# Designs tried in a protein design run: peptides against a protein of PDB entry 4Z63. Part 66

Target 1, 334 residues: chain A of PDB entry 4Z63
Amino acid sequence: LCLGMNDLTGNIPEDLFHLKRLNLLGIQENRLSGSLSREIRNLSSLVRLDVSWNLFSGEIPDVFDELPQLKFFLGQTNGFIGGIPKSLANSPSLNLLNLRNNSLSGRLMLNCTAMIALNSLDLGTNRFNGRLPENLPDCKRLKNVNLARNTFHGQVPESFKNFESLSYFSLSNSSLANISSALGILQHCKNLTTLVLTLNFHGEALPDDSSLHFEKLKVLVVANCRLTGSMPRWLSSSNELQLLDLSWNRLTGAIPSWIGDFKALFYLDLSNNSFTGEIPKSLTKLESLTSRNISVNEPSPDFPFFMKRNESARALQYNQIFGFPPTIELGHNN

## One batch from the design tools (peptide; aimed at target 1 P304)

Design b2_p25_6_s2 (made by RFdiffusion4, then SolubleMPNN; from b2_p25_6, 15 letters changed)
Fold by OpenDDE base, seed 3:
Structure b2_p25_6_s2 (fold): chain B 334 residues (1-334), chain A 25 residues (1-25)
Amino acid sequence: as target 1 above (334 residues)
Amino acid sequence: STSLSYPYGPVIVDLVGSSWVDSVE
């Protein structure tokens, strides 16, 4: 049953929960309000539940033990409060959990040993507090993790050295400290292609340790951290780099010529730093800017991105990173 | 916008940078 993208109001009719053969319930992008009914437990054949972009409130019901086939739960952009229900945090069937942009709070706890099928987790823009869960690497299929815009004080856990499945990781604006430790740990994530750490590590030094290596890194975003230092030499070894955003830091020195060696680099933002010297001539020779033949070994993650050109502009949706306009932003430097 | 075009359904990723946003909220 797909009723998404309408102007439905009120709550879900109770009779809907009698549909025991229902595999897909999509009621996203409506004005549905109230609590998400516990009677969802009656939908025992449910594979996909999409209640995103509504006005639901209250706690998410702890009924997911009665939904043994549930693979996809999308509840982003609601008013859910409380924590992740125990049954949801222990779901062996769940592949994707998206609860971004809610009011979920408390300590983030997932039973990763039970969540054997979890491959995508989006809990961005919530009120989770405490530390990052050390057991996330135990989710052996977890590839995509967004925990941005939460209050995870402290450092990236040492256990994340073992996060082999991790491909996309966003921790933007999560009150993280110790960028040196974070990068030192995350370099061990050999499948890591996208790393977003914006609005963390305030005033720290960007490490220039040549021993750091991110082999498969395509997207690095570490903006608005007030980071000191220079362009990190270790980044030059990330030959597949497509997008680099280090804007709004306090980086100094010259922009190195090796930036022009990235054959796939099509988006570069180094604006609002303290870089000096000349613009490297090699930047004018970036193949990605001169031809549409971007040599990309692996496609970007299968999720949309949104770009906002300015603070007042609406965000534009892009299905792929390649959809972004080729950009070199070097403004507001010395 | 919810799109069923992706294998795992719509997943919005927050690439917070100078000009990146996760969604129109």
Scores: peptide ipSAE 0.033, ipTM 0.590, DockQ to the pose 0.101
OpenDDE base, seeds 1, 2, 4, 5: peptide ipSAE 0.038, 0.033, 0.026, 0.029; ipTM 0.627, 0.639, 0.650, 0.594; seeds 1, 4, 5 fail the geometry check

Design b2_p25_6_s3 (made by RFdiffusion4, then SolubleMPNN; from b2_p25_6, 15 letters changed)
Fold by OpenDDE base, seed 3:
Structure b2_p25_6_s3 (fold): chain B 334 residues (1-334), chain A 25 residues (1-25)
Amino acid sequence: as target 1 above (334 residues)
Amino acid sequence: SKTRSYPYGPVIIDFEGSSWIDSVE
């Protein structure tokens, strides 16, 4: 049953939850309100539940133990409060959980030992607090993780050295500290292609440790951290780099010539730093910008990228990273 | 504060959308 993208209001009729053979319920992008009924437990055949972009409130009902076939739960952009229900945090069937842009709170806890099928987790823009869950790497299939815009404290857990499944990771604006430790840990994530750390590590030094290596790194966004230091030499070894945003920091020194050696680099933002010297001539020879038809076939992340000009602007959704306009931003460097 | 208003602030690239999203192909 797909009723999404309408102007439906009010509550979901309770009788809808009597549809025991229902595999897909999509009621996203409406104006449905009230609590999400616990009677969703009656939808025992449910594989996909999309209630996103509504006005739901209250706690998410703890009935997911009665939904043994549920693979996809999308509840982003609602008013849900409380924590992740225990049954949801222990779901062995769940592949994707998206609860971004809610009011969920407390300590983030997932039973990764039980969540054997979880591959995508979006909990961005919530009110989770405390430390990052150390056991996330125990979710052995977890590839895409967005935990941005929560109030985490401390550092990236050491256990994340073992986060082999991790490919897309955002911790943007989550009050994290110690970028040196974070990068030192995350370099061990062999499948890491996208790393977003914007609005963390305020005032710290961007490490220039040549021992750091991110072999598969394609997207690095570490903007607006007031980071000191220079362009990190270790980044030059990330030959697959496609997008680099280090804007709105306090980076100094010259932009190194090796920045133009990245064959796939099509988006570069180094604006609002304190870089000096000349613009490397190598930037004018970037293959990705000189060729009109560079299509890199990369699997799309389960969650789209968003580009927002500023906090007050609308976000542009990009399903593909190459949907971003080719960009070189070097402005506001003194 | 989780949000900062910039009249001409940084371009934010993340997995975070707004209340209204324009899709770009």
Scores: peptide ipSAE 0.187, ipTM 0.663, DockQ to the pose 0.044
OpenDDE base, seeds 1, 2, 4, 5: peptide ipSAE 0.160, 0.030, 0.307, 0.201; ipTM 0.654, 0.645, 0.738, 0.692; seeds 1, 4, 5 fail the geometry check

Design b2_p25_6_s4 (made by RFdiffusion4, then SolubleMPNN; from b2_p25_6, 15 letters changed)
Fold by OpenDDE base, seed 2:
Structure b2_p25_6_s4 (fold): chain B 334 residues (1-334), chain A 25 residues (1-25)
Amino acid sequence: as target 1 above (334 residues)
Amino acid sequence: STSISYPYGEVIKDFEGSSWVSSVE
């Protein structure tokens, strides 16, 4: 049953929960309000539940043990409070959990040993506090993780060295500390292609350790951290780099010539730093800027990119990184 | 003004205004 993208108001009719053979319930993008009914438990055949973009409030019901086939739960952009229900945090069937942009709070706890199918986790823009869960690497299929805009004080857990499944990771604006430790740990994530760490590590030094290596890194965003240091030499070994944003830091020194050796680099933002010297001539040789026909094997993250060209304009949604216009931004390096 | 929303729209970058806007979708 798909009733998304309407102006439906009020609560879900109780009779809807009598549909025991229902595999898909999509009621997203409405004005549905109140608590999410516990009677969802009656939908024992449910594979996909989408209640996103509504006005739901209260706690998410702890009924997911009665939903043994549930693979997809989308609840983003609601008013949910409390924690992740225990049955949801232990779901062996769940592939995707999206609860972004809610009011969920407390310590983030997932039983990753039970969540054997979890491949995508979006909990961004919530009120989770405490530390990052050390057991996330035990989610052996977990590829996409957004935990941005929470309050995860402290460092990236050492256990994340073993996060082999991790490909897309966002921790933007999560009160993280120790960028050197974070990068030192995350370099062991051999499948990591996208790393977003914006608005963390305030005033720290960007490490320039040549021992750091991100083999498959395509997207690195570490903007607005007030980071000190220079362009990191270790980044030169990330030959697949497509997008680099180090803007709004306090980086100094010259922009190195090796920045032009990235054949796939189409978006570079080094603006609002303190870089000096000449613009490397090698930047004019970037194939991505000169050739329209570069077939780049892009990561396909489960998250959209948005670009607004004008404040009044509708944001353009890009499902792929290459959808961004080729950009070199070097402004405001005073 | 050009603004870019990075993964999940959590941070919007305004290139013209030289500002970061924390977006809540």
Scores: peptide ipSAE 0.019, ipTM 0.627, DockQ to the pose 0.080
OpenDDE base, seeds 1, 3, 4, 5: peptide ipSAE 0.022, 0.021, 0.021, 0.024; ipTM 0.627, 0.657, 0.569, 0.625; seeds 1, 3, 4, 5 fail the geometry check

Design b2_p25_7 (made by RFdiffusion4)
Pose (drawn by RFdiffusion4):
Structure b2_p25_7 (pose): chain A 334 residues (1-334), chain P 25 residues (1-25)
Amino acid sequence: as target 1 above (334 residues)
Amino acid sequence: SFSEWWEEKEDEAHEEEELENVLWS
């Protein structure tokens, strides 16, 4: 049953909850509102539930043990309150959970021993607080995590050294502390390809510690953190690097020669720092910016990227990394 | 009617989301 992208109003007729054989309900992108009824436990054949882009509110009903076939739950852009219900946090069948841009709050609690099919999680633009849940690496299939724009505090848990499935990790604007610990921990996640740390670690020093090694790293964004220190040399060992954004920090010193050695680098933003010295000549032999013989695969995280020119400009949206124009941005330095 | 409402809703949701995965120039 596909009703998506219309102008429907009111709540879901209770009539709909008699459909015990329905495996797909798309009501996304309408004007629907009210609470999402607890009678939804009666729809035991559901596989994909798309409630996104409506005006729903109230708690998400805690009925999800009654929906054992649920694989995709899409609730993004609604007014849902409370945390993740215990039944949803215990669902062994969920592949994907998208609750981004909701009014959700409290501690974030998932039973990752119970969620053996979870491979993608998007909780962005919510009010989840407390520490990042230490048990997240226990979701052995979780590849894509977007926790951006939340109300967490403290450090990245030590157990994140074991997050073997982690590929794309977006932590922008989440009030994270100790970038030194965050980078030392996260370097142990061998599948990490794209990492977004923008608007965290405010005023901290960027670790220069050269034992840090991110081998498969493709996209590194740590911006507007007002970080101090120099261009970190440990980054030169990430040969796959495609997009690097260190902008809006307090970084100093000269821009080193090895920045020109990244063969897959097509975008770099070092703007709005305190960089001095001349421009390194090696930026003239960047391979992805010269010939057509460098070829690589674009990273594929499940989240869009946003770009802001200044503090008051409306943002630009890029659904894919290769949507970024090949760019050298060195402005507002010394 | 829905076209107008959708445009406004999309703009509002864009402004709330713009600070996710954000790059600064």

Design b2_p25_7_s1 (made by RFdiffusion4, then SolubleMPNN; from b2_p25_7, 16 letters changed)
Fold by OpenDDE base, seed 1:
Formats: structure tokens, C-alpha cells, sequence
Structure b2_p25_7_s1 (fold): chain B 334 residues (1-334), chain A 25 residues (1-25)
């Protein structure tokens, strides 16, 4: 049943929950309000539930133990409060959980040992607090993780050295500390291609440790952290780099010539730093800007990006990194 | 219109989320 993208209002009719053979319920992009009914438990054949972009409120019902076939739960952009229900946090069938842009709170707890099928987790823009869950690496299929804009104070857990499934990770604007530790841990994530750490580590030094290595890193975004230091030498070994944003920091020194050696680099923002010297001539030879079309068919993060022209500007949402125009921004340096 | 309301809601969502995965220009 697909009723998305209408002007439906009120609650879901209870009689809808008598549809025991229903595999797909899509009611996204409406004006549905009130609590999400506990009677969803009656939809025992449900594989996909999309309630996103509504006006739902209250707690998410703890009925997911009665939904043994549920693979996809999309609840982004609602008014949900409370935590992740225990039955949802223990779902062995769930592949994708998207609860981005809600008002969920408390400590984030997932039973990753039970969540054997979870591959995508989007909990960005909620009110989760405490530390990052140390057991996330136990979600052995978890590839895509957005935890941006939560209050996950402290450091990246040491256990994330074992997060081999992790490919796309955002922890932007989560009150993280110790960038040196974070990078030192996350370098062990052998499948990590996208790392977003914007609005963390306020005033820390960007480590220039030559022992750091991100082999598969394609996207690095560490903007607006007030980071000190220089362009990190370890980044030069990330030969697959496509997007680099280090803007709105306090980085100094010269822009190194190796920045132009990245054959796939199509987006470079080093603006609003304290870089000095000459613009590397190698930037004029970036293949991605001269001769190569950006491969639009590459896997991208499931979480959205927000492009801002400045700190106060309204962001434009981009669902795909490859939708960004080829860009070199070096403005507002010394 | 529905389109305007949808656009407004999207705008409000973006305003809430814009301080997340920010890429600056």
C-alpha cells in the first residue's frame, strides 16, 4: 500500500492494521499526526514501513518483535520522542533504520549482536546523548552510519578499530573531542570511504602523523572545527580522494603540491583558513576538472549533505556527493 | 498549495539539519 506524497491528515485508520498480508506500507510525505499506532504489530508480513516526512509524535511503539520480516523502517522527519524501542534495537531482520531528524533522546543503545542484517543506520539530527555506542562494530554488516547532530560527547570508541563493515560515516556536529584519537582509530576501518567530522574537535590540532593512512578514503569533510596545523601529509596517500573539505579552520602553511595529484579529486574546499604561499600549479592539472567526467554511478552515502556558502547561509541539501559541481575553493586565506 | 506546503516543510527540515553534514563553499 503506497499512499505517500499526498495531503493526508490525522491518524492512520486502525482498520489498515488488519491487512496481515501487507508487505509494503508507504505513507511518507503526508501530514499524518499523532502517535504511530501500536497496531502496526498486526502487520506481521511487513517488509517495508515508510512513515517519513509526517507529523508523527510520541514514542515509537515497541512492537517490532511482532514484525519478523521488517527490513526497512523509514521514519525520518517526524516528531518522534523517547528512545529506540527495545524490539527495534534487537531486530534481526532490519536492514535499514532511518530515524533522522526526530526528537529521539537518551543513550543510543542497539543490540548489534542481534541486529545481524543492519547495513544502514541514520539517526542524524536527534537528541541522543552520552557516548557513542562502543558495540556498533558488532553490527557486522553496518556500512552506512549517520549520527550527526547528536550530543555524543567524548572520543571515538577504541572498538571502532574493528569496524570493518563501515564505509560511510558521519559524526558531524556531535561534540566530539580528540581528533588525533579519532583519526588514529578510524584509519583501521579498511572499508571507510566517506568520513564527515565537521563541527567537532574545536580548536584542536589536525594531526600530521605520517603513520596515519586511509587507503580507501574518497570523501573527507572536516570543516568548521577551528583546527590548527597544516595540510596533513598522511592525506597524500589517499589516492582515491574525490572530495576534500577542510574549510573554516585555522590551518596554516602552504597548500602542498600533492593536492593536485589526486586524479579523482573534483571538489576541494580549503577556504576560510590561514594558508599562505602560492597556489600549487598542480591544481590546474586535476584530471577530474579537465578531462574526466565524474563517475555518477559510484556508491554514495545514504545520508544527506548540506552545502553552505558561509556559516550563516542557508544550506542546500544534496543527496549525492556527485551532485556537487566541480569546485576549487581557496578563498579567504592569507 | 500542496507543493508550497511540501516546500515549506522541506525548508524547515533543512533548517534543522543544515548543521550536520555541512560542506562549505
Amino acid sequence: as target 1 above (334 residues)
Amino acid sequence: SFAELAAKRRAEAYEREQDTNVIYL
Scores: peptide ipSAE 0.390, ipTM 0.880, DockQ to the pose 0.793
OpenDDE base, seeds 2, 3, 4, 5: peptide ipSAE 0.385, 0.384, 0.391, 0.377; ipTM 0.882, 0.876, 0.881, 0.878; seeds 3, 4, 5 fail the geometry check

Design b2_p25_7_s2 (made by RFdiffusion4, then SolubleMPNN; from b2_p25_7, 17 letters changed)
Fold by OpenDDE base, seed 2:
Structure b2_p25_7_s2 (fold): chain B 334 residues (1-334), chain A 25 residues (1-25)
Amino acid sequence: as target 1 above (334 residues)
Amino acid sequence: SFEELRKKRLEEAFLRTQDENVIYL
């Protein structure tokens, strides 16, 4: 049953919850309000539940133990409060959980040992606090993780060295500290292709440790952290790099010539730093900007990006990084 | 209108989330 993109108001009719054979319920993009009924538990055949873009409030009902077939739960852009209910945090069937842009709070807790099928988690723009869950790497299929715009004070857990499934990761704007530790840990994520760390690590030094290596890194965004240091030498070994944003930091020194050796680099923003010297001639020979067709169909993170010209500018939302125009921005380096 | 309300809700959500995964130009 799909009733999305209407102007439906009020609550879900109770009789709808008697549909025990219902596999798909989509009621997204309406004006449905109140609490999400616990009677969803009666939809025992449910595979997909989309309640996103509504006016739901209250706590998410703890009934997911009665939904053994549920693979997709989409609840983004609502007014949900509280935490992730225990039954949802223990769901062995769930593949995708999207609760982005809610008011969920408390410590983020997932029973990753139980969540054997979870591959995508979007909890961006919530009110989670405390530390990052140390057991997140126990979610052995978890590939896409957006935890941006929460208040995860502290450091990336050491356990994230074992996060082998991780491919797309955003911790942007989450009050994180210790970039050296974070990078030192995350380099062990051998499948990591996208790393977004913007608006963290306030005033720290970007490590220039030659022992750091991100083999499969395609997208690195560490903007607006007021980071000190220089262009990190370890980054030169990330041969698959396609997008680099280190803008709005306090990076100094020269832009190294190896930045032009990235065969797939199509987006480079080093603006609003303190770089000096000459622009490397190698940048004028970037194959991605001259002759190479970048595949738009490459795997991308599921979470959105917001492109801004400056800190105060209105953002443009992008759902796919590879849709960005080829860009070299080196402005405002003094 | 429905369209106006939809537009408003989209804008409000956008304003709340625009600092989530920022890439600068």
Scores: peptide ipSAE 0.444, ipTM 0.905, DockQ to the pose 0.857
OpenDDE base, seeds 1, 3, 4, 5: peptide ipSAE 0.452, 0.443, 0.437, 0.439; ipTM 0.909, 0.907, 0.904, 0.904; seeds 1, 3, 5 fail the geometry check

Design b2_p25_7_s3 (made by RFdiffusion4, then SolubleMPNN; from b2_p25_7, 17 letters changed)
Fold by OpenDDE base, seed 1:
Structure b2_p25_7_s3 (fold): chain B 334 residues (1-334), chain A 25 residues (1-25)
Amino acid sequence: as target 1 above (334 residues)
Amino acid sequence: SFKELAAKRKEEAFLRTQDENVIFR
């Protein structure tokens, strides 16, 4: 049943929950309000539930133990409060959970040992607090993780060294500390291709440890952290780098010539730093900028990016990294 | 109108989330 993108108001009629054979319920992009009915439990054949972009409020009902086939739950952009209900946090069938842009709060708790099928988690822009859950690496299929814009504190857990499934990770704007530890841990994520750490680590030093190595790193965004230091030498070994944003930091020294050796680098922003010296001539030879055929068919994060000219500017949303214009931005370095 | 209200809601949601994964230029 697909009723998305209408002007439906009120709550879901209770009789809808008599549809025991229903595999897909899509009611997204409406004006549905009130609590999400616990009677969803009656939809025992449900595989996909999309209630996103509504006016739902209250707590998410703890009925997911009665939904043994549920693979997709999309609840982004609602007014949900409370935590992730226990039955949802223990769902063995769930592949994708998107609860981005809600008012969920408390400690983030998932029973990753039970969530054997979870591959995508989007909890961006919520009110989760406390520490990052140490057991996230126990979600052995978890590939895409957006935890951005929550009130996490402290450091990246040491356990994330074992996060082998992790490919796309955003922790941006979550009050994290200790970038050296974070990078030292996350380098062990052998499948990590996208790392977004913007608006964390306020005033820390960007580590220049030659022992750091991100083998598969394609996208690194560590903007607006007021980071000190220089261009990190360890980054030169990330041969697959496509996007680098280190803008709005306090980085100093020269822009190294190896920055032009990245064959796939199409977006470089080093603006609003304190870099000195000459612009490397190697930047004029970036193949990705000279030959405009960037493969658009590469896997990308499932979470959106927001391009801003400054902290107060209105953003432009990009749902795909490859939607970014080819860019070299070196402005405002003095 | 419904269209205006929907647009407003989308804008409000956008404004709340635009600091999630920021690329500064």
Scores: peptide ipSAE 0.493, ipTM 0.922, DockQ to the pose 0.874
OpenDDE base, seeds 2, 3, 4, 5: peptide ipSAE 0.480, 0.483, 0.480, 0.478; ipTM 0.918, 0.921, 0.918, 0.917; seeds 3, 4, 5 fail the geometry check

Design b2_p25_7_s4 (made by RFdiffusion4, then SolubleMPNN; from b2_p25_7, 17 letters changed)
Fold by OpenDDE base, seed 1:
Structure b2_p25_7_s4 (fold): chain B 334 residues (1-334), chain A 25 residues (1-25)
Amino acid sequence: as target 1 above (334 residues)
Amino acid sequence: SFAALKAERDARAFERTQDENVIYR
């Protein structure tokens, strides 16, 4: 049953939950309000539930133990409060959980040993607090993780060295500390291609440890951290780099010539730093900007990006990194 | 209008999320 993108208001009729053979319920992009009914438990054949872009409030009902076939739960852009219900946090069938842009709170807890099918988790823009869940790497299929814009504190857990499934990771704007530890841990994520750490690590030094290596890194975004130091030499070994944003930091020294050796680099922002010297001539030879079309068909993060012209500017939402125009921004340096 | 209410919803959602995964330009 697909009722998305209408002008529906009020609550879901309770009789709808008598549809025991229903595999797909899409009611997204409406004005549905109130609590999400506990009677969703009656939809025992449900594979996909999309309630996103509504006015739902209250707690998410703890009935997911009665939904053994549920693979997709999309609840983004609602008013949900409380935590992730225990039955949802233990769902062995769930592949994708999107609860982005809600008011969920408390400590983030998932039973990753039970969540054997979870491959995408979007909890961006919530009110989760405390530390990052140390057991997140136990979600052995978890590839896409957005935890951005939460009130996490402390450091990236040491256990994330074992996060082999992780490919796309955002911890942007989550009050994280110790960038050296974070990078030292996350370098062990062999499948990590996208790392977003913007608005963390305030005033720390960007490590220039040559022992750091991100083999498959394509996208690195570490903007507006007030980071000190220079362009990190370890980044030169990330030969697949496509997007680099280190803007709005306090980075100094020269822009190194190796920045132009990245054959796939189509987006470079080093603006609003304290870089000095000459613009590397190698930047004029970036193959991605001269001769190669960016492959639009590459896997990308499932979480959105927000392009801002400055700290106070209204953002533009981009759902795909490859939607960014080819860019070299070196403005507002010394 | 419904369109206006949707636009307002979308605007509020955007305002809340614009600091999530920021790329500065």
Scores: peptide ipSAE 0.490, ipTM 0.910, DockQ to the pose 0.833
OpenDDE base, seeds 2, 3, 4, 5: peptide ipSAE 0.479, 0.434, 0.477, 0.422; ipTM 0.906, 0.871, 0.906, 0.844; seeds 2, 3 fail the geometry check

Design b2_p25_8 (made by RFdiffusion4)
Pose (drawn by RFdiffusion4):
Structure b2_p25_8 (pose): chain A 334 residues (1-334), chain P 25 residues (1-25)
Amino acid sequence: as target 1 above (334 residues)
Amino acid sequence: SSLEEEQEDIVAEAKAKASDEELNS
């Protein structure tokens, strides 16, 4: 049953909850509102539930043991409150959970021993607080994590050294501390390709510690953290690097020669720092910016990227990394 | 295989949307 992208108003008629054979309900992108009824436990054949872009509110009903076939739950851009219900946090069938841009709050609690099919999680633009849940690496299939724009505090848990499935990790604007510990831990996630750390670690020093090694790293964004120190040389060992954004920090010293050695680099933003010295001549032999013989695969995280020119400008949206224009941005330095 | 393709469609659709709050943040 597909009703998406209309102008429908009111709540879900209780009539709909008699459909015990329905495996797909798309009501997304309407004006529907009210609470999402607890009678939804009666729809035991659901596989995909798309409630996104409506005006729903109240708690998400804790009925999800009654929906054992649920694989896709899409609730983004609604007014849902409370945390993740225990039954949803215990669902062994969920592949994908998208609750982003909701009014959700409290500690974030998932039973990752129980969620054996979870491969993608998007909780962005919410009010989840407390520490990042230490058990997240126990979701052995979780590849894509977007926790951006939340109210967490403290450090990245030590157990994140074991997050073997992690590919795309977006932590922007989440009030994270100790970038030194965050980078030392996260270098042990061998599948990490894209990492977004923007608006965390405010005023901290960027670790120069050269035992740090991110081998498969493709996209590194750590911006507007007002970080100090120099261009970190440990980054030169990430040969797959495609997009690097260190902008809006307090970084100083010269821009080193090895920045011209990334063969897949098509975008770099070092703007709005304290960089001095001349421009390194090696930026003229960047391979992805010269010939057509460098070819690589675009990273594919499940989240869009946003770009802001200044603090008051409306943002630009890029659904894919290769939507970024090939760019050298060195402005507002010394 | 069909679920993987469906998940890719879902992801493409979800990424193509953004709210005013996200664009003004």

Design b2_p25_8_s1 (made by RFdiffusion4, then SolubleMPNN; from b2_p25_8, 12 letters changed)
Fold by OpenDDE base, seed 1:
Structure b2_p25_8_s1 (fold): chain B 334 residues (1-334), chain A 25 residues (1-25)
Amino acid sequence: as target 1 above (334 residues)
Amino acid sequence: SAEEEEQKKIIERLKSKATEEELNF
């Protein structure tokens, strides 16, 4: 049953939950309000539940043990409060959980040993607090993780050295500390292609440790951290780099010539730093800026990127990395 | 109604969060 993209109001009729053979319920992009009914438990054949972009409130019902076939739960952009219900946090069938832009709170806890199918987790823009869950690497299929804009504190857990499934990771604006530790841990994530760490590590030094290596790194966003130091030499070994944003830091020194050696680099933002010297001539040779053939065939993360063109502008949301125009931003340097 | 006030508070929270989402990349 697909009723998305309407102006439906009020609550879901309880009689809808008598549809025991229903595999797909999509009611996204409406004005549905109230609590999500516990009677969703009656939908024992449910594979996909999409309630996103509504006015739902209250706690998410703890009935996911009665939904043994549920693979997709989309609840982003609602008023949900409380935690992730225990049955959802233990779901062995769930592949994708999107609860971005809700009012969920407390400590983030997932039973990753039970969540054997979980591959995408979006919990961005919530009120989760405490530390990052150390057991996330136990989610052996978890590739996409957005935890941005939560009230996490402390450091990236040491256990994330074992996060081999991790491909797309956003921790933007989550009050993280110790960038050196974070990078030193996350370099062990051999499948990591996208790393977003914006608005963390306030005033720390960007490590220039030549032992750091991100083999498959395509996207690095570490903007607005007030980071000190220079362009990190270790980044030159990330030959697959496509997008680099280090804007709104306190980085100094010259922009190195190797920045133009990235064959796939189509977006570069080094704006609002303290870089000095000449613009590297190698930047004029970036094949991705000269050739129209940006390979569109790469998997994008499920979480959105944002581009802020100026301090007063709203950030433009891009759902795909390839949605970014080819860009070199070097503005507001010395 | 109390329900309309609750809906209004939800909408205001969603708008506030959307604004925070727009600010932080």
Scores: peptide ipSAE 0.020, ipTM 0.632, DockQ to the pose 0.097
OpenDDE base, seeds 2, 3, 4, 5: peptide ipSAE 0.015, 0.016, 0.009, 0.014; ipTM 0.579, 0.498, 0.536, 0.501; seeds 2, 4 fail the geometry check

